# Designs tried in a protein design run: peptides against a protein of PDB entry 6PSE. Part 16

Target 1, 78 residues: chain A of PDB entry 6PSE
Amino acid sequence: PSEEEEYARLVMEAQPEWLRAEVKRLSHELAETTREKIQAAEYGLAVLEEKHQLKLQFEELEVDYEAIRSEMEQLKEA

## One batch from the design tools (peptide; aimed at target 1 K37 E42, target 1 (a further copy) E36)

Design b2_p15_2_s4 (made by RFdiffusion4, then SolubleMPNN; from b2_p15_2, 6 letters changed)
Fold by OpenDDE base, seed 5:
Structure b2_p15_2_s4 (fold): chain B 78 residues (1-78), chain C 78 residues (1-78), chain A 15 residues (1-15)
Amino acid sequence: as target 1 above (78 residues)
Amino acid sequence: as target 1 above (78 residues)
Amino acid sequence: MKEIEEFFRRILEEA
């Protein structure tokens, strides 16, 4: 039997006291996992913003680079 | 009473059939929330990698830019 | 990138 099937059997055969304890356990784990999920999403958005800012800086540098390159090309062709 | 206190009371007064159903519900929600948490973490890592690659490209462009700038400076000072 | 962003935003909106 799979672990899932074994767990299902345990739940079916469990006394009310065990079931109440299991509800408490699962509720706690769900709350913690939810918090972690939210934290991961917040962090992910922060990194996306950082990447976006870096991209803008990169594009600005590319413009500056091309400007100097063009000036250099003109000087060399003169 | 808080929602948490009310829920706790419901669990204490619940029949075994309700408790089993609640265990099933919580187990399902925990599984789904866990999946989402994992996916969020994976996405976060992917974004971090992309940002890192962009940073490397930016630094490489800075080196190239400084090289041209320096050459230009030398030409202008000559 | 947009898909990832939307995923993160969805998580936060549902919270």
Scores: peptide ipSAE 0.636, ipTM 0.871, DockQ to the pose 0.964
OpenDDE base, seeds 1, 2, 3, 4: peptide ipSAE 0.635, 0.636, 0.636, 0.631; ipTM 0.871, 0.871, 0.872, 0.872

Design b2_p15_3 (made by RFdiffusion4)
Pose (drawn by RFdiffusion4):
Structure b2_p15_3 (pose): chain A 78 residues (1-78), chain B 68 residues (1-68), chain P 15 residues (1-15)
Amino acid sequence: as target 1 above (78 residues)
Amino acid sequence: LVMEAQPEWLRAEVKRLSHELAETTREKIQAAEYGLAVLEEKHQLKLQFEELEVDYEAIRSEMEQLKE
Amino acid sequence: DERKAFFESILAKAE
């Protein structure tokens, strides 16, 4: 029997004391995973924002580069 | 009276939590894999930004060298 | 971005 069918048999045939403990165990597992899930989403928003700021700082540097480059090309007529 | 024949509710709770836990895990993993992708993207962009800085300095110094 | 919308949806569900 696979671990899945063994567990299914345990839930449908175990005593209430065991069922209560499993409810309790899963409640802790779910609370912890919900906490991890939330931190992962917050981490995503933070690095998404960092990336956004970096993109702007990059496009700003592109403009400053073009301005100098444009003036140099003009100067090569001298 | 003996509504105490209620292992059926506990069994319903075990199943409910087991499913919620599974979906929460999928959402967590999905969120983590997205976070890694943004880090990879930001890494490529940081490398490109530092390249542009160097090139920018290269032609700020090459000009100014235009000195008369 | 879809990823931003996904992360915000996770936090809105938690609220």

Design b2_p15_3_s1 (made by RFdiffusion4, then SolubleMPNN; from b2_p15_3, 7 letters changed)
Fold by OpenDDE base, seed 5:
Structure b2_p15_3_s1 (fold): chain B 78 residues (1-78), chain C 78 residues (1-78), chain A 15 residues (1-15)
Amino acid sequence: as target 1 above (78 residues)
Amino acid sequence: as target 1 above (78 residues)
Amino acid sequence: DEIEAFFQAILEEAA
């Protein structure tokens, strides 16, 4: 039997005291995991914003670079 | 009483059938939340990598830009 | 952005 099947059997055969303890355990784990999920999402959005700001800076530099490159090209061709 | 206290009382007074159902519910929610947490972490890492690659490109362009700027400055000063 | 949408959905669900 799979671990899942074995666990299911355990739950079906368990006494109320064990079941209450399991509810408590699962509730705690769910709360923790939910918190971690939220934190991961918040962090991810922060990194996305950082990347976006960096992209803007990069594009600004590209414009400036092309301007100087073009100026220099014109001067060398003259 | 708080919602948490009321829930705790419910669990303490519940019948085995309800407790088993609650274990099943919580197990399902935990599995789903865990999957989402993992996916969030994976996405976060992907975005970090994208940002890192962009940073490398930006730094390359900065070097090239400064080279041209310096060359042009030298020519104008001569 | 798919990733952004995913993160936003998580936060919206939690709010």
Scores: peptide ipSAE 0.658, ipTM 0.878, DockQ to the pose 0.971
OpenDDE base, seeds 1, 2, 3, 4: peptide ipSAE 0.658, 0.657, 0.658, 0.657; ipTM 0.878, 0.878, 0.879, 0.879

Design b2_p15_3_s2 (made by RFdiffusion4, then SolubleMPNN; from b2_p15_3, 8 letters changed)
Fold by OpenDDE base, seed 5:
Structure b2_p15_3_s2 (fold): chain B 78 residues (1-78), chain C 78 residues (1-78), chain A 15 residues (1-15)
Amino acid sequence: as target 1 above (78 residues)
Amino acid sequence: as target 1 above (78 residues)
Amino acid sequence: DEIEEFFKAILEEAA
């Protein structure tokens, strides 16, 4: 039997004391995992914001670069 | 009593049938939340990589820009 | 942005 099938059998045959302990365990793990999920999302959004700001700075520099490049080209052609 | 205290009392007084159902519910929620947490982590890493690549491109452009700026300055001073 | 929407959805669910 698979681990899932074995676990299902355990739950089916378990006494109330074991079941209460399992509810407590699962509740704790769920709370912890939920916290971690939220934290990951918050972190991800922060990185996205950083990337966005960097993109804006990059685009500003591109504009400045092209302006100087064009001026240099005009000077060389004159 | 708080919701947590009420839930604790419910678990303590619950029959095996309810407890087994609660184990099943919590197991399902934990599995789903775990999947979402993992997905969030993967996306976070992807965004970090994108930001890193953008940073490298930005730094390359800065080098090129400073080179042209310096050349332009030299031409104007000569 | 799909990733942004995913993160926002997580936070909205938690709110």
Scores: peptide ipSAE 0.654, ipTM 0.878, DockQ to the pose 0.973
OpenDDE base, seeds 1, 2, 3, 4: peptide ipSAE 0.653, 0.652, 0.653, 0.653; ipTM 0.878, 0.878, 0.878, 0.878

Design b2_p15_3_s3 (made by RFdiffusion4, then SolubleMPNN; from b2_p15_3, 8 letters changed)
Fold by OpenDDE base, seed 5:
Formats: sequence, structure tokens, C-alpha cells
Structure b2_p15_3_s3 (fold): chain B 78 residues (1-78), chain C 78 residues (1-78), chain A 15 residues (1-15)
Amino acid sequence: as target 1 above (78 residues)
Amino acid sequence: as target 1 above (78 residues)
Amino acid sequence: SEIEEFFRRILEEAE
């Protein structure tokens, strides 16, 4: 049987004391996992913002570069 | 009492049938939350990689820009 | 973006 099937059997045959302990365990793990999920999302958004700022800087530099390039080209062609 | 305290009392006074159902519920929620956490982590890494690539491009452009700027400056100063 | 929307959804659900 799969681990899932074995676990299901365990739960089905478990005594109340074990079940209460399992509820407590699962509740704790769920809370921790939820916090980690939230943290990951917060960090992800932060990185997205950083990427956006970098993109803006890149675009500004690109404009400046093209301006100089164009001026240089004009000087060379003259 | 806090919701947590009330829940704790509920679990303590619960019958086996309720406890088994609660284990099942929590297991399901934990599985879903875990998947979301993993996905969030994967997305975060993807964004980090995108940011890194953009940074490399920015640095390359910066080098090119400085080269042209320097050349332009030399021409103007001559 | 899809990624941004995903992250925002997670945070909204946490509120």
C-alpha cells in the first residue's frame, strides 16, 4: 500500500489520544507552512519591485546611450 | 477566551469521529498550502534569475556607454 | 504578471 493508504489506515484505527496529538501536530505544521508561504510571497514581490526599478534605470541608460551614439554618428558622418 | 483556546477545548472534548475528520481536513489544507509555498519559491527564483539577467544587460550597456562617452569626451577636448 | 498576481493573491488570502 502507498504511504497515503497506510496513513489513512493509521488514522482510522487510531485512539482518541493519538488523534488529538495528530490534530495538534498538523495544526502546527499548517501554521508554519502558511507563514513560510506568506514570506515567500513578500520576498517575491520585493524582487519584482527591484527588477522593475532596474528596468527603469536600464531604459534611461538606453536613451542616453542612443543620444550619444547618434551624436557620435553625426560627427563621424560630417 | 481566544479562538485558539476555544479550539483547543474543542479538540480536547471531541469524539473520535470528529477528530478523524479534523485530521483529514488539516492534512488536506497542509498539502495545498505546501504546494503553494513551493510554487511561490519557484516563482521567486524565476524572478531572481530575470533580475540577474537584466543586471548583466545593464552592466554591458553601461560599459558601452562609458566607452562612447569617453571617446566623445576625447574628441571634444581635442 | 502572472507571478505578481500569484504573490498578491497569497498575501490577500492571508489578511
Scores: peptide ipSAE 0.678, ipTM 0.878, DockQ to the pose 0.973
OpenDDE base, seeds 1, 2, 3, 4: peptide ipSAE 0.677, 0.678, 0.676, 0.677; ipTM 0.877, 0.878, 0.878, 0.878

Design b2_p15_3_s4 (made by RFdiffusion4, then SolubleMPNN; from b2_p15_3, 9 letters changed)
Fold by OpenDDE base, seed 5:
Structure b2_p15_3_s4 (fold): chain B 78 residues (1-78), chain C 78 residues (1-78), chain A 15 residues (1-15)
Amino acid sequence: as target 1 above (78 residues)
Amino acid sequence: as target 1 above (78 residues)
Amino acid sequence: SEIEEFFRRILEEAA
């Protein structure tokens, strides 16, 4: 049997005391996992914002670069 | 009593059938939350990589820009 | 983006 099947059997055969303990365990793990999920999302959004700001800076530099490039080209053509 | 205290009391007074159902519910929620946590982590890493690549491009452009700027400055000074 | 939407969804569900 798979681990899942074995676990299911354990739950079916378990005494109330074990079941209560399992509820407590699962509740705790769920709470922790939920917190971690939230933290990951918050961090992800922060990085997205950083990337966005960097992109804006990059675009600004591109404009400046093209301006100088064009000026230089005009000087060379003159 | 707080919701937490009420829930704790419910668990203590619950019959085995309810407890088994609660274990099943919590297990399901934990599995889903875990999947979402993993997905969030994966997305976070992807965004970090995108940011990194953009930063490399930005740094390359900065070098090119400074080269042209310097050349222009030298021409103006001559 | 899809990623941003995913993160926002997670945070909205947590609120």
Scores: peptide ipSAE 0.674, ipTM 0.877, DockQ to the pose 0.972
OpenDDE base, seeds 1, 2, 3, 4: peptide ipSAE 0.673, 0.674, 0.673, 0.673; ipTM 0.876, 0.877, 0.877, 0.878

Design b2_p15_4 (made by RFdiffusion4)
Pose (drawn by RFdiffusion4):
Structure b2_p15_4 (pose): chain A 78 residues (1-78), chain B 68 residues (1-68), chain P 15 residues (1-15)
Amino acid sequence: as target 1 above (78 residues)
Amino acid sequence: LVMEAQPEWLRAEVKRLSHELAETTREKIQAAEYGLAVLEEKHQLKLQFEELEVDYEAIRSEMEQLKE
Amino acid sequence: DEERRAFFEKILAEA
C-alpha cells in the first residue's frame, strides 16, 4: 500500500484523539507555510522594485551617453 | 444528545486543512521561483548597466581629451 | 512583471 492509501485509511478509521492531533498538526504546518508564502511574495515585490529602479537608472545613463556621443560626432568635423 | 458521534467533523477538518496546506505550498513555491527569476533578470541588467557606465566613462574621457 | 506583481499582491491581499 502506498503512503497515500495508508494515510487515507488512517483518517477514515483512526480514533478521535488521533484525528484531533492531526488537525492540530496540520494547523501549525499551514500557519507556517502561510508565513513563508507571505514572505516570498514580499521578497518578490522588493526585488521587482529594485529591478524597476535599476531600469530607470539605466535608461537615464543611456540618455547621458547619447548626449555626449552626439556632441563628439559633431566635433569630428573639425 | 450524542452529537458526540462527531469524528466526521474532525475528518472533514483534516481534509480541509490538507488541501489548504497543499495550495499554500504551491503558491509559496511559485512565489519563490518567480523571485529567483527576477533576481536573474536583475543580474543581467546590472551587468549591462556596469558595461554602459564603463563605455560612458570611455567617451567622457575621450572627449575632454578634445582639448584646445 | 505586471503579472508577477499582480500575483504577489494577490497573495498579500488574501492573507

Design b2_p15_4_s1 (made by RFdiffusion4, then SolubleMPNN; from b2_p15_4, 5 letters changed)
Fold by OpenDDE base, seed 5:
Structure b2_p15_4_s1 (fold): chain B 78 residues (1-78), chain C 78 residues (1-78), chain A 15 residues (1-15)
Amino acid sequence: as target 1 above (78 residues)
Amino acid sequence: as target 1 above (78 residues)
Amino acid sequence: MEEIEAFFRRILAEA
């Protein structure tokens, strides 16, 4: 049997005391996992914002670069 | 009593059938939350990588820009 | 990128 099937059997055969303990365990793990999920999302959004700001800076530099490049080219042609 | 205290009392007074159902419910929610946590982590890493690549491109452009700027400045000084 | 952002925002909105 798979681990899932074995676990299912355990739950079916378990005494109330074990079941209460399992509810407590699962509740705790769910709370922790939920917190971690939220934290991951917060960090992800922060990095997205950083990336966005960097992209804006990059685009500004591209404009400045092309301006100088164009000026240089015109000076060379003259 | 707080919701947490009420829930704790419910668990303590619950019959085995309810407890088994609650274990099943919590297991399901934990599985879903875990999947979302993992997905969030994966997305976070992807964004970090994109940001890193953009940073490299930005730094490369900065070097190129400074090269042209310097050349232009030297030509103006001559 | 937009999909990722939407995902993160959904997670936080559900919290």
Scores: peptide ipSAE 0.647, ipTM 0.873, DockQ to the pose 0.962
OpenDDE base, seeds 1, 2, 3, 4: peptide ipSAE 0.646, 0.639, 0.645, 0.641; ipTM 0.872, 0.873, 0.873, 0.874; seed 2 fails the geometry check

Design b2_p15_4_s2 (made by RFdiffusion4, then SolubleMPNN; from b2_p15_4 with D1M R4K K10A)
Fold by OpenDDE base, seed 1:
Structure b2_p15_4_s2 (fold): chain B 78 residues (1-78), chain C 78 residues (1-78), chain A 15 residues (1-15)
Amino acid sequence: as target 1 above (78 residues)
Amino acid sequence: as target 1 above (78 residues)
Amino acid sequence: MEEKRAFFEAILAEA
């Protein structure tokens, strides 16, 4: 039997006192996990924004670089 | 009474059948929330890596740009 | 990038 099947059997055969304790435990874990999930999402969005800004700066620099490179190449070949 | 106090009273006065159903519900929500948390963390790390690689490229281009800019400035002033 | 953004925003929208 899998751990899931064993747990299911435990729940089915448990007394009310154990069940109440399990509800309390699961509620607590759910609250903590939910908080962590939200924090992870907030952090992810922040990094995405930072990456986006960096990408814009990179693209701008690339344009400027190609302009100067082209001008320099023309001067060398003239 | 707060919603939390009302819920606590419900759990305390509930029959075993309701308690088993609540354990099942909470277990399901916890599993889903945990999966989402993990995925959010994985995505966050992926974005961090992408940002890091972009930063390295940006810094390399910046060095090359400054070199050409300096050389061009010297040619104009000579 | 959009897939990740959408995923994060969905999580926050449900909170």
Scores: peptide ipSAE 0.597, ipTM 0.870, DockQ to the pose 0.975
OpenDDE base, seeds 2, 3, 4, 5: peptide ipSAE 0.593, 0.583, 0.585, 0.594; ipTM 0.870, 0.870, 0.870, 0.870

Design b2_p15_4_s3 (made by RFdiffusion4, then SolubleMPNN; from b2_p15_4, 6 letters changed)
Fold by OpenDDE base, seed 2:
Structure b2_p15_4_s3 (fold): chain B 78 residues (1-78), chain C 78 residues (1-78), chain A 15 residues (1-15)
Amino acid sequence: as target 1 above (78 residues)
Amino acid sequence: as target 1 above (78 residues)
Amino acid sequence: MEEIEAFFRRILEEA
C-alpha cells in the first residue's frame, strides 16, 4: 500500500484523541504554509515593482544614448 | 469567545466522523496551499532572474553611454 | 510577467 493509503487507513481507524491531535497538527501546518505563501506573494510583487522601475530607467537611458549617438554621428558627417 | 476558541471547542466536542472529515478537509487545503507556495517561490525566482538580466543590460548601456559622453566632452573642449 | 503578477495578487486577495 502507498503511504497515502496507509495514512487513509490510519485516519479511518483512529481514535478521537488521535484525530483531534491530527486536526491540530494540520491546522498549524496550514497556518504556517499560508503565511509563507502570502509572504512569497508579497515579495514577488515587490520584485516586480523593482523590475518595472529598472525597465523605466533603462528606457530613459536608451533615449539619452541614442540622442548622443545621433549628435555624434552628425558631427562626424560635418 | 473568539472564533478560534469556538473552533477549539468544536474540535474537542466533535464526533469521530466530523473529525475524520476535518482531517480530510485540512489535508486537502494544506496540499493546495503547499502547491501554491511552491509556485509562488518559483515565480519569484523567475522574476528575480529577469530583473538581474535587465540590470546587467542597464549597466552595459551605462558604460557605453559614459564612453560616448566622455568622447563628446573631449571633442567640445578641443 | 502579467501572469505572475496576477498570481501573486490572487494569493493576496484570497488571504
Scores: peptide ipSAE 0.641, ipTM 0.872, DockQ to the pose 0.965
OpenDDE base, seeds 1, 3, 4, 5: peptide ipSAE 0.640, 0.633, 0.634, 0.633; ipTM 0.872, 0.872, 0.873, 0.872

Design b2_p15_4_s4 (made by RFdiffusion4, then SolubleMPNN; from b2_p15_4, 6 letters changed)
Fold by OpenDDE base, seed 5:
Structure b2_p15_4_s4 (fold): chain B 78 residues (1-78), chain C 78 residues (1-78), chain A 15 residues (1-15)
Amino acid sequence: as target 1 above (78 residues)
Amino acid sequence: as target 1 above (78 residues)
Amino acid sequence: MEEIREFFERILEES
């Protein structure tokens, strides 16, 4: 039997006191897992923003680089 | 009374059939929330890796830019 | 990347 099937059997055969305790346990775990999920999403968005800012800086540097490269090429070809 | 207190009262006064159904509901929600949390973490890592690669590219471009800038400065000062 | 952004935003909207 799978762990899931065994767990299902336990739930079916459990006394009310065990079931109430299990509801409490699951509720707590769900709350914590939900909090962690939210934190992960917030962190992910922060990293996306950092990456975007870095990309903008990179593109600005590319423009500056091409400007100097072009000037250098003109000087060398003249 | 808070929603939490009301829920606690419901659990205390519930019949076994309701409790078993609630365990099933919470187990399902926990499984789904856990999956989403894991996926969020995986996506976060992917974005971090992309940001890191972009940073490396940026630093390489900075080196190239400084090389050309230095050469240009030498030409202008000579 | 846009898919990832939308995923994160969805999580936060549901919270």
Scores: peptide ipSAE 0.636, ipTM 0.871, DockQ to the pose 0.964
OpenDDE base, seeds 1, 2, 3, 4: peptide ipSAE 0.633, 0.634, 0.633, 0.628; ipTM 0.871, 0.871, 0.872, 0.871

Design b2_p15_5 (made by RFdiffusion4)
Pose (drawn by RFdiffusion4):
Structure b2_p15_5 (pose): chain A 78 residues (1-78), chain B 68 residues (1-68), chain P 15 residues (1-15)
Amino acid sequence: as target 1 above (78 residues)
Amino acid sequence: LVMEAQPEWLRAEVKRLSHELAETTREKIQAAEYGLAVLEEKHQLKLQFEELEVDYEAIRSEMEQLKE
Amino acid sequence: AHEELARRQRLAAAL
């Protein structure tokens, strides 16, 4: 029997004391995973923002580069 | 009376939590894999930005060298 | 992580 069918049999046939403990165990597992899930989403928003700021800083540098480059090309007529 | 024949509710709770835990885990993993992708994107962009900085310095110094 | 998730999904489906 697979672990899954063995567990299914345990839930449908175990005593209430065991069922209560499993409810309690899963409640802790869910609370912890919910905490991890939330931190992962916050981490995503943070890096997404960092990336956004970096993109703006990059496009700003592109403009400054073009301005100097444009002036140099003009000067090569001298 | 003996509504105490209620292992059925506990069983319903085990199943409910088991499913919520599974979906929460999927959401967590999904969120983590996305976070890694943004880090990889940011890394490529940081490399490109530092390249543009060097090129920018190269032609700021190449000009200014235009000195008369 | 995906193996653990798949295990948890199989356990939940088995109920």

Design b2_p15_5_s1 (made by RFdiffusion4, then SolubleMPNN; from b2_p15_5, 7 letters changed; failed a check: too like the target's own chain)
Amino acid sequence: SRAELERLERLAEAL

Design b2_p15_5_s2 (made by RFdiffusion4, then SolubleMPNN; from b2_p15_5, 5 letters changed)
Fold by OpenDDE base, seed 1:
Structure b2_p15_5_s2 (fold): chain B 78 residues (1-78), chain C 78 residues (1-78), chain A 15 residues (1-15)
Amino acid sequence: as target 1 above (78 residues)
Amino acid sequence: as target 1 above (78 residues)
Amino acid sequence: EHERLARLEALAAAL
């Protein structure tokens, strides 16, 4: 039998005391996993903000670079 | 009573059939939340990689910009 | 980039 089928049989044959303990265990794991999900999402958003700021800096430098490049090109053509 | 205390009372007073249904519900929510956590982590890593590539491009442009700036400065001093 | 941001924001909003 698969691990899932074995677990399903345990749940079906379990006494109320075991079932209450399992509800408590699953509730704890769900709460922890939910916190970890939130933390991962918050981290992703922080990195997105950092990437956005870096993109703005890159675009500013690109404008400055093109200005100097254009000036240099004009001098070389003269 | 808090929602937590009310839920705890429901679990203590529940019949085995309700407890089995609750184990099934919590198992489903845990599986879904786990998948969402993994997805959030994968998205965060993808954004980190994009930020890293952008940083490399920025540093390359910065080197090129300083080269042109230095050449222009030398021409102005002559 | 905007699609990824939207997906992360949607996930963060599912708190």
Scores: peptide ipSAE 0.140, ipTM 0.828, DockQ to the pose 0.047
OpenDDE base, seeds 2, 3, 4, 5: peptide ipSAE 0.135, 0.139, 0.130, 0.129; ipTM 0.824, 0.828, 0.823, 0.821

Design b2_p15_5_s3 (made by RFdiffusion4, then SolubleMPNN; from b2_p15_5, 6 letters changed)
Fold by OpenDDE base, seed 1:
Structure b2_p15_5_s3 (fold): chain B 78 residues (1-78), chain C 78 residues (1-78), chain A 15 residues (1-15)
Amino acid sequence: as target 1 above (78 residues)
Amino acid sequence: as target 1 above (78 residues)
Amino acid sequence: MRAELERLERLAAAL
């Protein structure tokens, strides 16, 4: 039997006192995991925003670089 | 009474059938929230790696740009 | 990038 099937049997055969304790445990774990999920999302968002700003700066520099490179090449060919 | 106190009373007065259903509900929500947390962390890491590669490319371009800019400035001053 | 931004914003907005 899978771990999931074994757990399901435990829940089905459990006394009310065990079930109440399990509800309390799961509620606590859900609250903690939810907090961690939000923190992970906030961190990911911050990194994505930083990457986006860097990309814009890179594209701007690339345009400036190509302009100077082209001008320099023209001077060398003259 | 707070929502937490009302929920605690509901759990204490609940029949075994309701408690089993609540364990199942909370287990499902915990599994989904855990999956979302992990996914957010993985995405954040991927973006961080992309940002790092972009930063290296940007720094290389800055060096090349300053080299051409300096050469061009010297030619204009001569 | 834009699609991922929207996803992360939705997750962070769970507050």
Scores: peptide ipSAE 0.115, ipTM 0.824, DockQ to the pose 0.053
OpenDDE base, seeds 2, 3, 4, 5: peptide ipSAE 0.085, 0.131, 0.107, 0.101; ipTM 0.819, 0.826, 0.823, 0.819; seeds 3, 4 fail the geometry check

Design b2_p15_5_s4 (made by RFdiffusion4, then SolubleMPNN; from b2_p15_5, 8 letters changed)
Fold by OpenDDE base, seed 3:
Structure b2_p15_5_s4 (fold): chain B 78 residues (1-78), chain C 78 residues (1-78), chain A 15 residues (1-15)
Amino acid sequence: as target 1 above (78 residues)
Amino acid sequence: as target 1 above (78 residues)
Amino acid sequence: ERERLERLEALAEAL
């Protein structure tokens, strides 16, 4: 029997006191897991914002680099 | 009465059939929320890796930029 | 990408 089938049998044969305790346990785990999900999403968003700022800085530097490279090329060809 | 207190009363007064249904509902939501938590974490990790690669590229460009800037400065002073 | 994370947060808050 799979663990899932054994658990299903336990739930079917359980007394009300056990079922109430299981509802409480599952409610707690759901609340905790929900908090952790939100925390993971918030962290991902923070990293995404940092990446975006870095990308903007990279693009600015790339423009400045190409300007100097072009000027240098002109000086070498003259 | 808070929603939490009302829910607690429902659980205390509930029949076994309702409690079994609630265990099933909570188990489903927990499984779903757990999957979403993992997905959020995996996404955050992917963005972090992308940010790291971008940072490496930025640092390489910064080195190249400083090299050209220095060479250009020497040419102008000469 | 931002929208994807925001959707995940919204789903969590709705629980």
Scores: peptide ipSAE 0.170, ipTM 0.834, DockQ to the pose 0.077
OpenDDE base, seeds 1, 2, 4, 5: peptide ipSAE 0.135, 0.139, 0.159, 0.117; ipTM 0.824, 0.826, 0.833, 0.821

Design b2_p15_6 (made by RFdiffusion4)
Pose (drawn by RFdiffusion4):
Structure b2_p15_6 (pose): chain A 78 residues (1-78), chain B 68 residues (1-68), chain P 15 residues (1-15)
Amino acid sequence: as target 1 above (78 residues)
Amino acid sequence: LVMEAQPEWLRAEVKRLSHELAETTREKIQAAEYGLAVLEEKHQLKLQFEELEVDYEAIRSEMEQLKE
Amino acid sequence: EEEEIWERFEEAREE
């Protein structure tokens, strides 16, 4: 019997004391995973923002580069 | 009376939590894998930005060298 | 607050 069918038999045939403990155990597991899930989403928003700021700082540097480059090309007529 | 025959509710609770835990885990993993992708994207972009900085310095110094 | 964070994160993933 697989671990899944063994567990299914345990839930449908175990005493209430065991069922209460499993409810309690899963409640802790869910609370912790919900906490981890939230932190992962916050981490995503933070690095998404960092990436956004970096993109802007990059495009700003592109403009400054083009301005100098444009001037230099003009100067090569001298 | 004996509504105490209620292991059926506990069994319903075990199943409900087991499913919620599974979906929460998928959402967590999915959120983590997306966070890693953004880090990888940011890494590529940081490398490109530092390249542009060097090139920018290269032609800021190459000009200014235009000196008369 | 946690639900709003998650909604914002999922909206950001759709972009």

Design b2_p15_6_s1 (made by RFdiffusion4, then SolubleMPNN; from b2_p15_6, 8 letters changed)
Fold by OpenDDE base, seed 2:
Structure b2_p15_6_s1 (fold): chain B 78 residues (1-78), chain C 78 residues (1-78), chain A 15 residues (1-15)
Amino acid sequence: as target 1 above (78 residues)
Amino acid sequence: as target 1 above (78 residues)
Amino acid sequence: SAQEILEKFRKAMEE
């Protein structure tokens, strides 16, 4: 039998005391996993914002670079 | 009473049928939340990698920009 | 809420 089937049988045959303990355990794990999910999402959002700011800086530098490149090209061809 | 205290009383006074249903519910929510946590972590990693690649491109452009800027400055001062 | 934050992150990734 699979672990899932064995667990299902355990739940089905369990006494109230075990079931209450299992509810408590699962509630705790759910709360922890939920906090971890939030942290991962918040971290991802922060990195996205940083990437966006970096992209803006890159685009600004690219404009400045092309301006100087064009000026240099004109000076060489004159 | 707080919602937490009310829930605790419900669990304490609940019949086995309710407790089994609650274990099933919590197990399902835990599985879903775990999948969502993993997905958020994977997305965060992907964004971090994209930011890193963008940073490398920015640094390369900055080097090229400074090279042209320096050449232009030398030409103006000669 | 956790779900709201996750949804914001998912939405930001799609844009």
Scores: peptide ipSAE 0.201, ipTM 0.836, DockQ to the pose 0.771
OpenDDE base, seeds 1, 3, 4, 5: peptide ipSAE 0.197, 0.178, 0.198, 0.183; ipTM 0.836, 0.831, 0.836, 0.830

